# Designs tried in a protein design run: peptides against a protein of PDB entry 8YR4. Part 84

Target 1, 309 residues: chain A of PDB entry 8YR4
Amino acid sequence: PRGSPALQLVVLICLGLMGLERALNVLVPIFYRNIVNLLTEKAPWNSLAWTVTSYVFLKFLQGGGTGSTGFVSNLRTFLWIRVQQFTSRRVELLIFSHLHELSLRWHLGRRTGEVLRIADRGTSSVTGLLSYLVFNVIPTLADIIIGIIYFSMFFNAWFGLIVFLCMSLYLTLTIVVTEWRTKFRRAMNTQENATRARAVDSLLNFETVKYYNAESYEVERYREAIIKYQGLEWKSSASLVLLNQTQNLVIGLGLLAGSLLCAYFVTEQKLQVGDYVLFGTYIIQLYMPLNWFGTYYRMIQTNFIDMEN

## One batch from the design tools (peptide; made by RFdiffusion4, then SolubleMPNN)

Design b2_p15_7_s3 (from b2_p15_7, 7 letters changed)
Fold by OpenDDE base, seed 5:
Structure b2_p15_7_s3 (fold): chain B 309 residues (1-309), chain A 15 residues (1-15)
Amino acid sequence: as target 1 above (309 residues)
Amino acid sequence: SVLEQLFNSLPESTV
């Protein structure tokens, strides 16, 4: 942010903390592997106790994975509040200044409350999109790349290829199914707005409805609108279940292929039992943020559509 | 759009 060296320093610290989160995502599975290997080898208690204590400390810093409330993530979120407030205020002031530069003809054609609501939606959409890209999308893509590099260097090129293919297929299917689902969600939202508009119109004309004893007719018309809405809601919800199940199948196939390959290399004494546990743990950590990627792509796409309007 | 101009100006404003 131009004009505040203190906020620039906070941004740099937040970027450093994001880098630390990426390092923790690699280190936590490694330390867990080492515990399993030390337990298998019946290593001396002092070495085991130090490794367990170090693992628990690293796990406290990381939390339950990407999007969990780990100490580093909480510290980053806390420091970012001031940066977000500065960015939001700057966007709001730019939108407000631009609204004052618009022609009188544009203002006469629109309700002032609708213009402010569009401005507030625009501000929240831009700030939300930026925070979303920086804190969720980019870190998740970075973790995937780091994962591919790590498995390719420390296991075998085949593990890196499995992770690459599974993640690429997962991302592609998530995008394609989310775009397909967006059609059902738009239809649902349009029908919801139409149903609400009919209910409001019926309630505003309540005296007329009561005068003609048309209450039963208005209730039946509202019931038909609800049934139409629920039919579209079912399609939207069913499409979400289909997305989640498709994602779960890709995860399951990737985990199966990689776990079988790990088990094979452990039987061949090329890998240790701890390396099998590392692979499973690391893959699960990569998939935790990816489960939200569909919600994420939807938020990005919604924010872009709300920016075009 | 106004929002595209805002979005294009945001990188210069966040640094």
Scores: peptide ipSAE 0.000, ipTM 0.354, DockQ to the pose 0.016
Fold by OpenDDE base, seed 1:
Structure b2_p15_7_s3 (fold): chain B 309 residues (1-309), chain A 15 residues (1-15)
Amino acid sequence: as target 1 above (309 residues)
Amino acid sequence: SVLEQLFNSLPESTV
């Protein structure tokens, strides 16, 4: 934010907290591994109790991953309120200033209430897009990269390769299927708006419909429009189920391959039992935010289309 | 500008 050193400091603190969330995503599985190893070795109670207490404290700070109610994520969200309000107000004022610079002919052709709803949707779209990019998309990509590096360095190059192939395939299929699905969603939204417009026009012309006893005809036209909408809604919903099932299958195959390989290395005494638990826990932590990635990508794409039109 | 496109695109909400 230009002009407020206080808001610039808050942005730097929020970026520092995002870095801390990335560190916690690595540390929590490591401490859980260490607990399992200490239990397997029958270590002294004092060492075990300290490691368990440290794990629970780190888990309190982390929460349940992206979009969780963890202490660090809540503190970040709280501090970001002032930055979001500053950004929203700046976008609203830029939109409002630009609307006043437009020709009188452009304003005479549009209702003022529509123009204001347009400006509000535009502001919400831009601020929502920035929030999704900064707090969901970039952190999720960073966690994947950190995961690949961590598994490649501390386990074996084969684990890093499995995570890389699984996440690359997951992201590619998520993008391709989401772009394919966007056609069905656009068709659904267009038919929803057309069905609503027909209902409004029929109700505004109620006196004319009543005069000609055309009530049954208008109801039948509305029924046909609803049936056409529901056919498009079904395609949109079925395509979402297909996306979710494809995502679940890719992660399931990656988890299977990595878990079998980890179990094999534990039987060969190259890894400990705790390392098997770490791998499973870390992959599940990567999967939780990725379920929302298709929704974020769709929101980004919708917001970009709503900005380009 | 991206803003001019944004203002031209915003669907006529008929309500």
Scores: peptide ipSAE 0.000, ipTM 0.303, DockQ to the pose 0.027; fails the geometry check
Fold by OpenDDE base, seed 4:
Structure b2_p15_7_s3 (fold): chain B 309 residues (1-309), chain A 15 residues (1-15)
Amino acid sequence: as target 1 above (309 residues)
Amino acid sequence: SVLEQLFNSLPESTV
């Protein structure tokens, strides 16, 4: 955003809105806890009605948490359109300028359509990378840290430790399984491109194929390429299911351990019933964006690789 | 080619 004070202000407002989303991710579970406690204590209707109304308003602002269609997230996304357009245009112009600096021999060796496709992929890659880092990865990591701090301070060090171990294990397994999965995805994409190229070449040479009555041969070669693609697609899809299931197991174990510990402390009168509900609600809110973390990490890796090529 | 554009217009599965 160098050169436009207005876009710098919009970026600062978007960062402020991201900070507000983090505050809402803590406040929404707290207000829900307070409702449960007020219901348990049989509190006066006026106090309950005010707390419920405040909760619903905060929940409208938050939506479903990070990556949800909440009012604050929608407002941030709307304001970011101008920043994204400025960034995209700047990257496109930089790539286009760089392409004009390349040797005539480089341009003569490539089709103009391939050069434009490389430019579009490069622009999409940089803009995508920035968007995923700023709007998904960083907020999710911030919510985890805020959660660990919150549970350590207001519950017990054991809750902070459970969340820390669960999230650290989740992130580590997500990275490791995503890196393993990336090999299958690269092989799939390479075979997809090869299958597409074979289909295009066969159709561009249609007259030659027809002259030699080679239609059956070209169809069989295309079928073999599809079968090979589907074998790689299956490995990619199966590896995604394995990632999702591994993530679900880690979160499930963390939720189980923390929920049992909450229930135990409620029975010992160290915590209230609302605190049990708060823990479950907050962990579920952390889990929603984390389901996509492997996809975000992979998109970041792909975008870096696509920028190097 | 128009065919290359038609194939290239297929959305890369973002998932």
Scores: peptide ipSAE 0.006, ipTM 0.391, DockQ to the pose 0.153
Fold by OpenDDE base, seed 3:
Structure b2_p15_7_s3 (fold): chain B 309 residues (1-309), chain A 15 residues (1-15)
Amino acid sequence: as target 1 above (309 residues)
Amino acid sequence: SVLEQLFNSLPESTV
C-alpha cells in the first residue's frame, strides 16, 4: 500500500511472520528428531524435559498440520485484516470511480443491482487472488524448496531428489487433473444456474401455470433438470475423488521410497532413528498444505476469469 | 479432503 507507511510496516511484519512460519516448519521436525534420539540414548530427564518443552512451545507457535491454527499464523491473519480492508476499500473506490466515469448509455443499459454485483465480484476477485497467492501458494512453494534444500544438505542428495520428484509429480498431476475436472465443474455450475432459473421462472409465472393446470408438467421439467444436474454433480465429485486419490498415491510412493531409504541408512548407522521420524514428520507437514493446492489453483483461475469480466 | 469438498461446494462466484 503506497499511501500508508503504517500499513507498509504491517505488510513487512506479516512477511517476517511468514518467514518465521517457514523456519518453524523446519525446526519442529528437528526438535521431534532430537526427542526420539534422546529417548533412544536414555538421556537424562532434564535434557529430555527441556527438549520436549521447547518442542511443544515451537508446535504451539507453528500450530496444527494445517498451519492455520498456530499462534504465528493467527497473529499474521490478525495483522493482515487491516491490509485486506485497505486493499478492498481501494479497489472498491477505484471500481466505483470508474463506474461514475462511464457513459449514461452504459448505465441505462444495466440494472443497478447487476452493476453493484460486478463491482463486488471484481473487488472480491482481486482481494481473493492476492490472499491466495501471498498466504497459500507462495508459502507452500517456499516450504517445498526449503525441504529439498534441507534434505539435500543434512541427509543425502538422494532424499532431496525423492522429495523433488515426489513434489514435482504431485504439483504437475494436481494441475493436470484440476484442469481436466474444471470442465465438469463448469458444466455442473451452468446446469445448476439453468435449473435455478427454470424454478424461478415457473414460480414467477405461477398464475399462468395455475391457469393452464400445468403444475405437474412444470414439476416434471424441474425433475428432469435436477436429474441432469445430479449426473454432472456426480462427474464433478467423482473427478475430485480421483484427484485426491492420485495425490495420495504420489505422496504414498514418495513416503515409501524415502522411508525405505532412511531405514536402510539407519541400519548402516549413517542416520539415527530420530532422522527416520524427522523424514516422515516433515513429508506429512509438506503434504497437508498441498492437499489444498488444487483448490487454490482453481480459485486463482476463477479469480482471473472474474477480473477479465 | 472433506474440507476440499466443502471449499469445492462453495458456489464458484456464478459468472
Scores: peptide ipSAE 0.010, ipTM 0.462, DockQ to the pose 0.043; fails the geometry check

Design b2_p15_7_s4 (from b2_p15_7, 7 letters changed)
Fold by OpenDDE base, seed 3:
Structure b2_p15_7_s4 (fold): chain B 309 residues (1-309), chain A 15 residues (1-15)
Amino acid sequence: as target 1 above (309 residues)
Amino acid sequence: SVLEQLYNDLPESTV
């Protein structure tokens, strides 16, 4: 934000916390590996207890699988509230100023409630998209890149290749299936709006419907609209299940290939048992935020289309 | 809001 050095410092602190989250995403699996190796070696209790305590502390900082419950993520979210409020207020004031610069003819041609609804949707879309891109999309892509580098440097190059191919295929299929699914979702939303509009029109014309004793006819027309909506909803939901199954299959194949390769290298004494556990833990940890990537892609597409109109 | 609908849109993966 230009003009407030305090908010610029908060943005820099939030970026630093995002970097710390990336470091924790690497360190937590490493410490878990070390625990498994120490348990396998029957290491002295003092070394094991220190490593377990350190792991639990790092896991507290990172949080559990949703990424939003960790201390670092919560602190970032808390600090970001002020930046979001400043950005929202600035966008709202820019939209409001622009609305006042528009011609009287433009204001007379539109209902004030429609103009406010467009302004609120515009403000929420821009501020939400920016926050989503910066705090969810970019970090997820960074974690994938860090994962590929980590596995390529500390494991065999084959592990880095498996993660690269798995994540590239996952992202590509997520985009392609999400674009295909977006057609069904748009059709569903259009039919939902039409069904709602019919219900509102019937209720606004209640006196006329009652006068003609047309209640049964309006109910039947509403039922037909609901059945048509449910047919589109089923296609949307079925396409979602297909996306999820495709994503799970890709991750499952990557996990299988990498786990078999890791087990082979452990058998050859090139890797430790803890390295097998690290690989599985790290892949599952990368999978959790990727689940939302289709939602992110859809948000990006919707907001780009809404900005072009 | 479109964003609340997008946010309330179930994660495309059921966790």
Scores: peptide ipSAE 0.023, ipTM 0.603, DockQ to the pose 0.045; fails the geometry check
Fold by OpenDDE base, seed 1:
Structure b2_p15_7_s4 (fold): chain B 309 residues (1-309), chain A 15 residues (1-15)
Amino acid sequence: as target 1 above (309 residues)
Amino acid sequence: SVLEQLYNDLPESTV
């Protein structure tokens, strides 16, 4: 933010906390590996107790891997409130200034409440888009890249290849299926608005409907509109289930291939039992934020369309 | 509306 050195410092602290979250995503699986190896070696209780206590502390800082429930994430979200408010207010004032620069003919054709609702949608669209890009999309892509590098350097290159192929296939299928389902969602939203408009028009003309005893006719027309809406809603919901099942299948196949390969290398004494647990734990940590990637992609597409209108 | 629908749209994660 230009003009406030305090808000610039808060942005730098938030970026530092995001870097700390990336470090925790690597350290938590490593400490869990070390616990399993120490248990396998029957290490002394003092060493085990310190490693377990350190793991639990790091897990408290990281949270549940969704990037929203850990102490570091909560601290980042808390500090970001002031930056979000500054950005929101700046966008709102820019939209408001632009609305005042528009021709009188544009304002005379629109109700003031509609103009304010367009301004609120525009502000929320831009601030939401920036938040999703900075706090969800970029960190998730960074965690995937860090994971590929980590497995390629500390494991055999085959593990890095499995993670790369699994995540590339997951992201590609998520984008393709989300673009396909967006057609059903747009059709559903258009039919919802048409059904609502028909209900409002029927209620505004209530006296005319009563005069002609046309109540049964209006109810039947509304029922037909609801049935058409529900047919589109079912297609939208069924396409979401198909997306989730496709995502689960890709991650399940990646987890299976990598877990079998890790188990084989443990039997060959090239890896320890803790390394098997590390791989499974790390893949599950990558999977949790990836479930939201389709939602983020859809939000990005919708927000771009709403900014062009 | 679209953002309210986006926020009201269930997280694609069942978790």
Scores: peptide ipSAE 0.020, ipTM 0.573, DockQ to the pose 0.049
Fold by OpenDDE base, seed 2:
Structure b2_p15_7_s4 (fold): chain B 309 residues (1-309), chain A 15 residues (1-15)
Amino acid sequence: as target 1 above (309 residues)
Amino acid sequence: SVLEQLYNDLPESTV
């Protein structure tokens, strides 16, 4: 933001911390490999203890694996609060100023509380989208590219190819299945809104329903709407399970192919036992942020379509 | 309105 040099410095520090997270994502598996190799070689305790201590410190900085956030990620999130608040306030003030430029006729047709709720949700959505793009999508893509480069340089080119094919297939299937799933989710949301509108209308007209003794009819109509909603909800939920299973299958096949190839090269004495452990650890580490990629893609797609309309 | 569509497409908070 051009108006605050302090916030510009915070953004630069956050970008530096994001770079450090990328470095940690490479270093942690390397140090874990080194521990396994030192254990296999029966290395002296002093070298092993230093490497283990360094690994644990790097793992504390990185976090992840156990659902814990790392120190670097927490520090980044803490520093970003001020930037997010500044961005949110700026978007909110822009929306508010634009609402004041709208015709009196537009304001008379809407309740002021609905307009404010729309403004707050619009601001939160834009700020959320920006945060997901900058802190989840871009870093995940960077980690994949760094992973492919690392495996291509330090392993045989076949490992880089397996990771490339696995991640490309994973991303492609995630996009395709998410686009397919979006149809079911939109249908579910539309039916939920229609069911809610019917319930509100029935409750607002309660006196009329009671006057005509139509309570049983309204209950049956609401039951039919719920059954129709649950049929769409099931399709939405089942499509999510299908997405997750497809993702798990792709990663499982990539892990299988790469692990078999690692094991083969270890038997040929071309790789060490630690390199087998590194491959498995690194692939699992790449997989963790990818689980959310379908959610991010959907949020991006929805928000872009809604901003164009 | 763009804002009404944005409202309907809010991710259900998994919280």
Scores: peptide ipSAE 0.008, ipTM 0.457, DockQ to the pose 0.045
Fold by OpenDDE base, seed 4:
Structure b2_p15_7_s4 (fold): chain B 309 residues (1-309), chain A 15 residues (1-15)
Amino acid sequence: as target 1 above (309 residues)
Amino acid sequence: SVLEQLYNDLPESTV
């Protein structure tokens, strides 16, 4: 934000909080590991109670691992409201100024309501894109990279390789299946709009429909439009289930391979029981935000298309 | 037209 040092400071604080979220994503599994190891070793109650209390406090700061429900994430979201409002207003004013610079012929060919809707879509697309990139996509990719580095350094290169292959395959399949799914979703949305338009047109012309006793005909046309919509909705929903199941399978295979390898290293006394729990906890924690990655990718693609129009 | 206003006021389902 150019021109407000206060908003620049808020952006820096939000970036610092994002860094803290990344640190919490590593620390929470480590503290959970330490609890399991202390329980296994039958450690003194004072050490255990301190570690458990510290874990619960860190978990409160982190939240549910989705990155949306933790105290740090909520504080970041709260502070970002003013930055978002400033950015939105700046984009709205830039679009509005640009609209006033356009030729009179462009304005005469378009209705004022359509022009305002294009401006609102353009503002929403830019602000939405930036928010999804900064708060969802980049943090998730950072957590994956941090995870690969952590497992490669503290466990073995094989664990880092499993996480790398699993996450790379997950992201690639998520992108490919999301792009394929987007075609069905666009067709569904187009048919939904067409079905709504027919219903609105029939209801606005209800006097004419009644004059011709055409109520049964309009109801049948509406039914046909609904059936066509439901056929596209089914394809969209089934493609989402296929995406989710593919994602679950990839994560399940990665979790299986890594858990078996971790169990093997624990039997060879190269790792502790807590390290097995850490691996499972960390993979599940990485999986939670990744479930939404396909949604974020689609929103990014939609926002780019809406900016080109 | 009132139709275009009604059509424009239909919330784009941000699904």
Scores: peptide ipSAE 0.006, ipTM 0.394, DockQ to the pose 0.126; fails the geometry check

Design b2_p15_8_s1 (from b2_p15_8, 6 letters changed)
Fold by OpenDDE base, seed 5:
Structure b2_p15_8_s1 (fold): chain B 309 residues (1-309), chain A 15 residues (1-15)
Amino acid sequence: as target 1 above (309 residues)
Amino acid sequence: SLVDYILENAIVNRT
């Protein structure tokens, strides 16, 4: 945000809080590991109580692992409200100024209410996209990289490789399947608009429909349009389920491979029981943001498609 | 996910 040093400071604080979230994402599993190891070793109560208290405090700061419910995330979200409002207002003013520069012929051909709705959609789309990129995409990629580095350094190169392959395959399949799904969504949206247009035309011509007793014909035509829409909606929904299942399978295979390898190393006394729990917890923690990534990538694509229209 | 669909619809319906 150019022109407000206060908002620039807030952005820097938010970036610092994002860095703290990344540190918590590593520390929380480590402390949980330590608790499991201390319980296994039947360690003295004082050491256990301190580690548990520290873990609970770190978990309170982190939240439920989604990064959305922790104290740090809530503080970041609260501070970001002013930055989002500034960005939204700037985009809205840019769109509004651009609309005033457009030819009179363009304005005469469009209803002012439709133009304003497009402008509002455009503003919400851009601000949503920017917030998503900054707060979800970049942090998730950072957590993956940190995870690969951590497992490669503190466990074995094989664990780092499993995480790398699992996350790379997950991201690649998410992109490819989402691009494939975009075709079904475009077809669904086109049919939805056509169905709405037919309903509006039938209602505007209601007197004519009544005069000819054509109510049954218009209802049947609307039913056929709904059935056609539902056929496209089913393809869109089924393709979403396929995406989710594919994602779950990739994560499941990565979790299986890594968990078996970890269990093997625990049996060989190269790793502790807590290390097994750490690996499982960390992989599940990485999965939660990635599940959102598929959503938001679809949202991004939708917003781009809606801006092209 | 189902959350994905709900968010996508919530965003499409808020736009």
Scores: peptide ipSAE 0.021, ipTM 0.622, DockQ to the pose 0.042; fails the geometry check
Fold by OpenDDE base, seed 4:
Structure b2_p15_8_s1 (fold): chain B 309 residues (1-309), chain A 15 residues (1-15)
Amino acid sequence: as target 1 above (309 residues)
Amino acid sequence: SLVDYILENAIVNRT
C-alpha cells in the first residue's frame, strides 16, 4: 500500500509469516516421519519425547493443514485486517469516483440502491479476490512446487512426477470444471434476482392484486419462478458435487499411486516406514488448501461475473 | 467441499 510505511511493514510481516507457513508445511511431515522412525527403532524416551513435543508445537503453529486454523495463519489474518480495510476503502473510493464520472443517462437508468449494491459487490469482489490470490493461491502453488522438489530430491524422481501429474491434473480439472460450473451459477443468480424482483413487485402492488383477487395467480407465478430457480440451483449444486468428486478421485489416484510406490520402496529397504507416512501426510496436507482453491476460484469467477453485470 | 458451499453462501450473503 502506497502512503503508509506501517501498512507496508505489516505486508512484509504477513509475507514473512506466509514463508513460515511454507516451512511448517515441510517440517511437520518430516517431524511426523521422524516420530514413526524413532518408534520403529525403539529409540530412547528422551529423544522421542523431544521430537513429539517439537512436532506438537509445529503442528500448533501450522494448524489442521487447511492453512486457516494455525496460530501463524490466524496471526497473519489478524495483521492483514488493516491492510484489507485500507485496500477496500481505496477500491470503494475508486468505484465511487468512477460512478460520478459516468453519464447522467447511466444514473437515470439505474436506481441509486442498485448502483450502491453494484459498488459494494465490486469492492467485496476485488478485495476478496486479491486476498484469496495472495493468501491461498500463491501459497498453495508454492507448497506444490516445494513438494515436487522435496520428493524429487529426498525420495525419487518418480514421486516428484506423481505429485506433479496429480497436482497439474487437479488444477486443470478444477479450472475447467469451475468454468463450466460458472455458467450454471450465472443462470441461477439471474433467476434468483428475477424471482426476487417478481416477489417484490407483487408485494408493492398488493392493493392492485387484492382489487383483482389475483393472489392465487401471483402465488402460482411465484411458484413457477421458484421451481425454475430450484432447477438451476440443482444444476449448480450437482456440478459442485461433480467438481468435488473429480478432485477427490484425482487426489485419491495420486495418493494410491504414490503410497503403493512408497510401500514398494519400503519393502526394498530404500525408504523407511516413516517415509510412507510422510508421503501420505504431505499429500493430504496439499489437498486441504486445494479444496479451498476450487472454492475461491469459483468465488473469483463469480465475483468477475458480478462485475460484468 | 461442504466448506466450499458454506463459503459460497457466506459470500453470497455478504453481497
Scores: peptide ipSAE 0.021, ipTM 0.619, DockQ to the pose 0.041; fails the geometry check
Fold by OpenDDE base, seed 2:
Structure b2_p15_8_s1 (fold): chain B 309 residues (1-309), chain A 15 residues (1-15)
Amino acid sequence: as target 1 above (309 residues)
Amino acid sequence: SLVDYILENAIVNRT
């Protein structure tokens, strides 16, 4: 934000913390490898204790690998509150000023409460999308690239290829299956709105329904609408399970292929036992933010669809 | 995931 040097400094600190999170994502698996190797070699207690203490400290800074629960991520989130509030207020004021420039005819056709709800939804959507792009999508893509480079440089090129193929297939299938699921979600939302509108109309016309003794007819029509909705909800929910299972299968196949290759190279004495543990730990660590990526992509797509309507 | 279900419900409950 050009108007506050303090907020610019906070943004720079947050970017620095994001860089530190990327470094931790590489260092934590390396230190875990080193612990396993030191245990295998029966290294002296002093070296082992120092490495374990360093690992636990780095793991505290990193958190669970999703970046949401680590000390560095919590500090970033805390510092970002003021930047988010500034951005939200700026977007809200821009929407509000634009609403005042709209014709009297547009305002006369809409209730003031609906206009404020549109402004609030617009502000929340833009600020949410920006936060998800900056703090989840970009860092996740960076971690994948760093992972491919790391495995290609420090392992055999085949490991870099396995990670590349696994992550590329995971992302591609996530996009394709999500786009397929969006049809079911749109149909579900349309039927939900139709069912809700029918319930509201039936309740507003309660006196007329009672006059004609049509309560049983309205209940049966509402039941039919619920059954139709539940059929669409089932398709949406089943398609989500299918997405999650497909994602799990891709990661499982990548983990299997890479773990077998690691085990083979350990038997040939080209890699250590710690390198096998490193690969498994690093793949699981890459999987955690990718699971969120699928959620964020769906949310981004939904917010775009809701803005088009 | 459970997070997907919670996010879907949170989006639907705000509309």
Scores: peptide ipSAE 0.021, ipTM 0.597, DockQ to the pose 0.046
Fold by OpenDDE base, seed 1:
Structure b2_p15_8_s1 (fold): chain B 309 residues (1-309), chain A 15 residues (1-15)
Amino acid sequence: as target 1 above (309 residues)
Amino acid sequence: SLVDYILENAIVNRT
């Protein structure tokens, strides 16, 4: 971003965090392999516990892989909000200034085509939401229930309890934090509609604006409305990062408790090395759909907001 | 998460 050294520094930090994320993508599988090898070799509990703890810490930083809500990805997303807002505001002001140079006939003709395209996007988004609910949400809830039953029957009851507590806490915090975030999103949408209405009114009155040479005044009023919108957008986006990080922490604690308990039972010859691999793989498989669930829902809501406007 | 976004939209669209 030209003109803000602070935002340039944030971009460099975000690039550094992207490099760290790539390093984690290599290190996490290596540490996982090392755990499997140490379990196979019947290594001392102290070395095994340190390697498991280190793996879970690295997995907390990484999250579920590319596009996951790991700590590093959340920190990058949080820092990037201001860079995105700077770029968006600059593009919106350039578009708005260019639209004031265009004719009324162009504005009237383009609105009709844009409304049709928004309606088509809205319809595709609703269909996508329903498909996502049916094919991802319901199966994930079923997999959680099946997992609790499986771990309670074939593993010690303590594993079923860990999965139950982890998933119950995950779902509860998810609902509570989402209900809290909804307030910020409603405020953002209301301000977005008000900002759009101001832009529309200014463009409908473009002849009057040109007659009084008031283009600079209308651009400044629009800039102030965008700044107010971006203050609400930041709260919405920051609350989403907080949600994702809370979810990552809950899964990380469940993975830590369960992985340490699995490793202990393998050392006591009550479980096999394959059972440790099964537990870790199953918890990660439960987490992956839940993370993607956040991203698709955000895309659909953006499209619904675009349809209500 | 997407559950959070769907729940948020369902709550926003009901009000």
Scores: peptide ipSAE 0.036, ipTM 0.694, DockQ to the pose 0.025; fails the geometry check

